# Peptides against a protein of PDB entry 4Z63, part 44

Target 1, 334 residues: chain A of PDB entry 4Z63
Amino acid sequence: LCLGMNDLTGNIPEDLFHLKRLNLLGIQENRLSGSLSREIRNLSSLVRLDVSWNLFSGEIPDVFDELPQLKFFLGQTNGFIGGIPKSLANSPSLNLLNLRNNSLSGRLMLNCTAMIALNSLDLGTNRFNGRLPENLPDCKRLKNVNLARNTFHGQVPESFKNFESLSYFSLSNSSLANISSALGILQHCKNLTTLVLTLNFHGEALPDDSSLHFEKLKVLVVANCRLTGSMPRWLSSSNELQLLDLSWNRLTGAIPSWIGDFKALFYLDLSNNSFTGEIPKSLTKLESLTSRNISVNEPSPDFPFFMKRNESARALQYNQIFGFPPTIELGHNN

## One batch from the design tools (peptide; made by RFdiffusion4, then SolubleMPNN)

Design b1_p11_6_s2 (from b1_p11_6, 5 letters changed)
Fold by OpenDDE base, seed 2:
Structure b1_p11_6_s2 (fold): chain B 334 residues (1-334), chain A 11 residues (1-11)
Amino acid sequence: as target 1 above (334 residues)
Amino acid sequence: SSSSWISSVEL
């Protein structure tokens, strides 16, 4: 049953929960309100539940143990409160959980040893507090993780050295500390292609440790951290780099010539730093900026990117990396 | 001059 993208109001009719053969319920992009009924438990054949972009409130019902086929739960952009219910945090069938832009709170706890199918987790823009869950690497299929805009005080857990499944990771604006430890840990994530760390590590030094290596890194965003230091030499080994944003930091020294050696680099923002010297001539030879053949068919994160062009404006949403225009921004350096 | 930065959240 697909009823998305309408102007439906009120609650879900209780009789809808009598549809025991229902595999897909999509009611997204409406004005549905109230609590999400516990009677969802009666939808024992449910594979996909999309309640996103509504006015739902209250706690998410603890009924996911009665939904053994549920693979997709999309609840982004609602007013849900409380925690992730225990049955959802233990779901062996769940592939994708999207609860971005809610009011979920408390400590984030997932039973990753039970969540054997979880491949995508979006909990961005919630009220989770405490520390990052150390057991996330036990989610052996977890590829896409957005935990941005929560209050995860402290450091990236040491256990994330074992996060082999991790490909796309965002922790933007999550009160993280110790960038040296974070990068030292995350370099062990051999499948990591996208790393977004904007608005963390405030005033720390960007490590220039030549032992750091991100083999498959395509997207690095560490903007608006007030980071000190220089362009990190370890980044020169990330030959697949497509997008680099280090804007709004306090980085100093020269822009190194190796920045022009990235064959796939189509977006570079080093603006609003303290870089000095000449613009590398190698930047004029970036193949990706001269050739229109950007391969659009690459795997992308499930979470959107946002570009904020000024402090007061709403951020522009980009669903794909290649939605960004080819860009070299070097403005506002001293 | 870019006053922009990228994130994965609406800032």
Scores: peptide ipSAE 0.365, ipTM 0.866, DockQ to the pose 0.867
Fold by OpenDDE base, seed 5:
Structure b1_p11_6_s2 (fold): chain B 334 residues (1-334), chain A 11 residues (1-11)
Amino acid sequence: as target 1 above (334 residues)
Amino acid sequence: SSSSWISSVEL
């Protein structure tokens, strides 16, 4: 049953939950309100539940043990409160959990040893507090992780050295500290292609440790951190780099010539720093900007990107990396 | 040009 993208109001009729053969319930992009009924437990054949972009409130019901076929739960952009229900946090069938832009709170707890199928987790823009869950690497299929805009005080856990499945990671605006430790840990994530760390590490030094290596890194965003230091030499070994945003920092020194050696680099933002010297002539030779053959078919994160043009402007949403126009922004340097 | 920055967060 697909009823998304309408002007439906009120609660879901309880009788709808008696549809025991229902595999897909999509009611996204409506004005549905109230609590999500616990009677969703009656949908024992449910594979996909999409309740996203509604006015749902209250706690998410703890009934996911009665949904043994549930692979997709999308509840982003609602008013859900409380924690992740225990049955949801233990779901062996769940592939994708999206609860972005809610009011979920408390300590984030997932039983990753039980969540054997989880490949995508979006919990961005919630009220989770405490530390990052140290057991996330036990989610052996977890590829996409957005935990941005939560209050995860402290550092990236040392256990994330073992996060081999991790490919797309965002922690933007999550009150993280110690960028040197974070990068030193996350470099061990051999499948990491996208790393977004914007609005963390306020006033720290960007490490220039040549021992750091991100072999498969395609997207690095570490904007608006007030970071000190220079263009990090370790980044020159990330030969697959496509997008680099280090804007709104306090980075100094020259823009190095190796920045033009990235064959796939189509988006570069180094604006609002204190870079000096000449613009590298190698930037005029970027193959990605001269050849139209950027393959649009590369895997992207499940979480959207947001570009904030000005402090007062609404962020523009980009669902794919290739939605960004080819850009070289070097403005507002010294 | 208005300098921008990227995030994964709805602001």
Scores: peptide ipSAE 0.361, ipTM 0.863, DockQ to the pose 0.862
Fold by OpenDDE base, seed 3:
Structure b1_p11_6_s2 (fold): chain B 334 residues (1-334), chain A 11 residues (1-11)
Amino acid sequence: as target 1 above (334 residues)
Amino acid sequence: SSSSWISSVEL
């Protein structure tokens, strides 16, 4: 049953929960309000639940043990409060959990040993606090992780050295500290292609450690951190780099010539730094900017990107990396 | 002035 993208109001009719053979319930993009009914438990055949973009409030019901076929739970952009229900945090069937842009709070706890199917987790823009959960690497299929805009104080856990499944990771604006430790840990994530760390590590030095290596890194975003240092030499080994944003830092020195050797680099923002010297001539020879055939068919994160052009402006949403226009931005360097 | 920066969240 798909009732998304309407002007439906009020609660879900209780009789809807009598549909025991229902595999898909989509009621997203409505004005549905109140609590999400516990009677969802009666939908024992449910594979996909989409309640996103509504006015739901209260706690998410602890009924996911009665939903053994549930693979997709989409609840983004609601007013949910409390924690992740225990049955949801232990779901062996769940592939994707999206609860972005809610009011969920407390310590983030997932039983990753039980969540054997979890491949995508979006908990961005919530009120989770404490530390990053050290056991996330135990979610052996978890590829996509957005934990941005929470209050995860401290450092990236050392356990994330073992996060082999991790491909897309965002921690933007999560009060993280110690960028040197974070990069030193995350370099061990052999499948990591996208790393977004914007609005963390305030005033720290961007490490220029030649021992750092991100072989498969395609997207690096470390904007608005007030980072000091220079363009890191270790980044030159990330030959698959497609998008680099280091804007709104305090980076100094020259823009190195190797920045133009990235054959796939189509988006470069180094604006609002303190870079000096000449613009590398190699930038004028970027194959990705001269060739019309950028392969648009690469896998992207499940979480959207946002481009904020002004502090007062609404951010533009980009659902795919290739939604960004080919860009070289070097403005406001002094 | 292109004062853009990228994030994974609407800030």
Scores: peptide ipSAE 0.363, ipTM 0.865, DockQ to the pose 0.862
Fold by OpenDDE base, seed 4:
Structure b1_p11_6_s2 (fold): chain B 334 residues (1-334), chain A 11 residues (1-11)
Amino acid sequence: as target 1 above (334 residues)
Amino acid sequence: SSSSWISSVEL
């Protein structure tokens, strides 16, 4: 049953929960309000539940133990409060959980040893507090993780050295500290292709440790951190780099010539730093900007990107990395 | 040009 993209109001009729053969319930992009009914438990054949982009409030009901076939739960852009229900945090069937842009709070706790199918987690823009959950690497299929815009005070857990499944990671604006530790840990994530760390590590030094290596890194975004230091030499070994944003920092020194050696680099933002010297002539040889053969069909994160042009502007949403225009931005340097 | 930055959240 797909009722998305309408002007439906009020609550879900209770009689809808009598549909025991229902595999797909999509009621997204409506004006549905009130609490999400506990009677969802009666939908024992449910594979996909999409309640996103509504006015739902209250706690998410703890009924996911009665939904053994549920693979997809999309609840983004609602008014949900409380924590992740225990049955949801223990779901062995769940592949994707999206609860982005809610009012969920407390400590983030997932039973990753039970969540054997979880591959995508989006909890961005919530009110989670405490520390990043140390057991996330126990989610052996977890590839896509957005935890951005929560209040995860402290450091990236040491356990994330073992996060082999991790490919796309967003921690933007999560009150994280110790960028040296974070990069030193996350370099061990052999499948990591996208790393977004914007609005963390305020005023720290960007490490220039030549022992750091991100083998498969395609997207690095560490913008608006007020980071000090220079262009890090370790980044020169990330030969697959497609997008680099280090804008709105306090980086100094020259832009190194090796920045033009990235064959796939189509988006470079070094703006609003304190870089000095000449623009490397190697930037004029970027193959991605001279040849139109950028493979548009590469895997992208499930979470959207947002480009903010200034502090007061509304962010523009980009659902794919290749939605960004080919860019070299070096403005507002010394 | 107004300098932009990328994030994974609405800022």
Scores: peptide ipSAE 0.367, ipTM 0.868, DockQ to the pose 0.886

Design b1_p11_7_s1 (from b1_p11_7 with H3R)
Fold by OpenDDE base, seed 4:
Structure b1_p11_7_s1 (fold): chain B 334 residues (1-334), chain A 11 residues (1-11)
Amino acid sequence: as target 1 above (334 residues)
Amino acid sequence: SSRWITSFDPD
């Protein structure tokens, strides 16, 4: 049953929960309000539940132990409060959980040992506080993780060295500290391709440790951190780099010539730093910018990328990395 | 001359 993208108001009729054979319920992008009924527990055959982009409020009902087939729960952009209910945090069937842009609060806790099928987790823009959950790497299939815009004070847990499944990771604007530790830990994530750390580590030094290595890194965004230092030498070994945003920091020194050696680099933003010297000639030889016919079909995260011209502006959505326009931005440097 | 902030956060 798909009723999304309408102007439906009120709450879900109780009789709808009598549909015992229902596999998919999509009521997204409406004006549905009130609490999400606990009677969803009656939809025992439910595989996909999409209630996103509504006006739901209250706590998410703790009935997910009665939904053994549920793989997808999308509830982004609602007014949900409280925490992740225990049954949801222990769901062995759930593949994707999207609760971005709600008012969920408290300490983020997931029983990753139980959540054996979880592939994608989007909890961005909530009110979670405390520390990042140390057991997140125990979610052995967890590939996509967005925890941006929460209040995860502190550092990246050491346990994330074992986060082998992690491919797409955003911790943007989450009050994180110690970028040296974070990078030192995350370099061990062998499948990490996308890393967004914008608006963290304020005023810290970007480490230039040549021992750091991100083999499969395609997207690195560490913007607006007021980072000091220079272009990190360790980055030169990330041969698959496609997008680099280090804008709005306090980086100094020259832009190194190796920046033009990245064969796949198509988006470079080093603007609003304190770089000096000449623009490397090698930038004019970037293969990705010289070729007009680049068709890229690469795996993407389950959630889109977003670009803002400023923090107050509405974000532009990009569903794929190559949706970004080819860009070299070096403006506002010394 | 534009400021760009890239993230997974649309909000």
Scores: peptide ipSAE 0.196, ipTM 0.832, DockQ to the pose 0.641
Fold by OpenDDE base, seed 2:
Structure b1_p11_7_s1 (fold): chain B 334 residues (1-334), chain A 11 residues (1-11)
Amino acid sequence: as target 1 above (334 residues)
Amino acid sequence: SSRWITSFDPD
């Protein structure tokens, strides 16, 4: 049953929950309000539940133990409060959980040992507090993780060095500290292709440790952190780099020549730093910008990127990095 | 320009 993208109001009719054979319920992009009924437990055949972009409120009902076939739960952009229900946090069937842009609070707790099928987690823009859950790497299939815009004070857990499944990771604006430790840990994530750490590590030094290595890194965004230091030498070994945003920091020194050696680099923003010297001639030889025939195998995270063009402007959504225009931005440097 | 990339909903 798909009723999305309408102007439906009120609550879900109770009789709908008698549809025991229902596999898909999509009621996204409406004006549905009230609490999400506990009676969803009666939809025992449910595989996909999409209630996103509504006006739902209250706590998410703890009935997911009665939904053994549920693979997809989309609840982004609602008014849900409380925590993740225990049955949801223990769901062995769930592949994707999207609860972005709600009012969920408390400590983030997931029983990753039980969540054996979870591959995508979006809990961005909530009110979770405390520390990052140390047991996230126990979610052995977890590939895409967005925890941006929460209040996860502290450092990236040491356990994340074992996060082998991690490919896309966003922790933007989550009050994280110790970038040196974070990068030192995350370099062990051998499948990591996309790393977004914007608005963290305020005023720290970007490490220039030659021992750091991100072999599969395609997208690195560490913007607006007021980071000090220079262009990190370890980044030169990330040969698959496609997008680099280090804008709005306090980086100094020269832009190194190796920045032009990346064959797939098509988006470079080093603006609003304190770089000096000449623009490397190698930038004029970037194949991705000069050749029309370069096929780029683009990473496809399940969750979008956002570009904020102005502090006062609404961020633009980009579902894929391909949506970004080829860009070299070096403005506002010394 | 005052632009940067992030991955969270705008205010």
Scores: peptide ipSAE 0.295, ipTM 0.859, DockQ to the pose 0.817; fails the geometry check
Fold by OpenDDE base, seed 5:
Structure b1_p11_7_s1 (fold): chain B 334 residues (1-334), chain A 11 residues (1-11)
Amino acid sequence: as target 1 above (334 residues)
Amino acid sequence: SSRWITSFDPD
């Protein structure tokens, strides 16, 4: 049953939950309000539940133990409060959980040893507090993780050295500290292709430790952190780099010539820093910008990327990195 | 230009 993208109001009729053979329920992008009914437990055949972009409120019902086939739960952009219900946090069938842009709070707790199928987690823009859950690496198939815009004070957990499944990771604007530790830990994530750490590490020094190595890194975004230092030498070893945004920092020194050696680099934003010297001539030879027929293997997260012009601007959605125009932005470096 | 990128964070 797909009723998304309408102007439906009120609550879900209780009789809808009598549809025991229902595999897909999509009621996204409406104006449905009230609590999400506990009677959803009656939909025992449910594989996909999409209630996103509504006006639901209250706690998410703890009924997911009665939904043994549920693979996809999308509840982003609602007014849900409380935590992740225990049955959801223990779901062995769930592949994707999207609860972005809610009012969920407390400590984030997931039983990753039970969540054997979880591959995508979006809990961005909530009110989670405390520390990042140390046991996230126990979610052995967890590839896509967005925890941005929560209040995860402190550092990236040491356990994330073992986060082998991690490919796409966003922790933007989550009150993180110690960028040196964070990068030192995350470099061990051998499948990490996309790393977004914007609006963290306020005023810290970007480490220039040659021991750091991100082998599979394609997308690095560490914008608006007021970071000091220079272009990090360790980044030159990330041969697959496609997108680099270090804008709105306090980086100094020259833009190194090796920045033009990245064969796949098509988007570079170093604007609003304090870089000096000449523009490397190697940038004029970037294959991705000179060749009209380069198919670059694009990382494909389950969730889109967003670009903002400024902190107050509306984010522009890009479903794929390929959606970004080829860009070299070096403005405002004085 | 003054811009930055985030992933999975339109808000």
Scores: peptide ipSAE 0.069, ipTM 0.801, DockQ to the pose 0.699
Fold by OpenDDE base, seed 1:
Structure b1_p11_7_s1 (fold): chain B 334 residues (1-334), chain A 11 residues (1-11)
Amino acid sequence: as target 1 above (334 residues)
Amino acid sequence: SSRWITSFDPD
């Protein structure tokens, strides 16, 4: 049953939950309100539940133990409060959980040992607090993780050295500290291709440790952190780099010539720093900008990106990395 | 122009 993208209002009729053979319920992008009924437990054949972009409120019902086939739960952009219910946090069938842009709170806890199928987690823009869950690496198939805009004070857990499944990771604006430790840990995530750390590590020094290595890194965004230091030499070894945003920091020194050696780099923003010297000539030879034959059919994060253009303007949403226009932005430097 | 990329819903 797909009723998305309408102007439906009110609560879900209780009789809808009599549809025992229903595999897909999509009621996204409406104006449905009230609590999400616990009677969803009656939809025992449900594989996909999409209630995103509505006006639902209250706590998410703890009935997911009665939904043994549920693979996809999309509830982003609602007014859900409370925590992740225990049955959801223990779901062995769930592949994707998207509860971005809600009002979920408390300490984030998932039973990753039980969540054997979880591959995508989007809990960005909620009110979770405390520390990052140390056991996330125990979610052995979890490759896409957005925890941005929560209040996860402290450092990236040491256990994340073992986060082998992690490919796409965003922790933007989550009150994280110690970028040196974070990068030192995350470099061990051998599948990591996308790392977004914007609005963290305020005022820290961007480490220039040649021992750091992110071999598969394609997207690095560490913007608006007031980071000091220079362009990190270790980044030069990330040969697959496609997008780099280090804007709105306090980085100094020259833009190194190796920045133009990235064959796949199509988006570079180093604006609003304190870089000096000349623009590297190598930037004029970026293959990605000179050739039209760029593979755009690459895996991308499930979570959206946002570009904030100014303090007052609405951010632009980008659902794909290659949705960003080819860009070289070096403005507002010394 | 003040712009940066992030991955959360801005206010």
Scores: peptide ipSAE 0.389, ipTM 0.899, DockQ to the pose 0.801; fails the geometry check

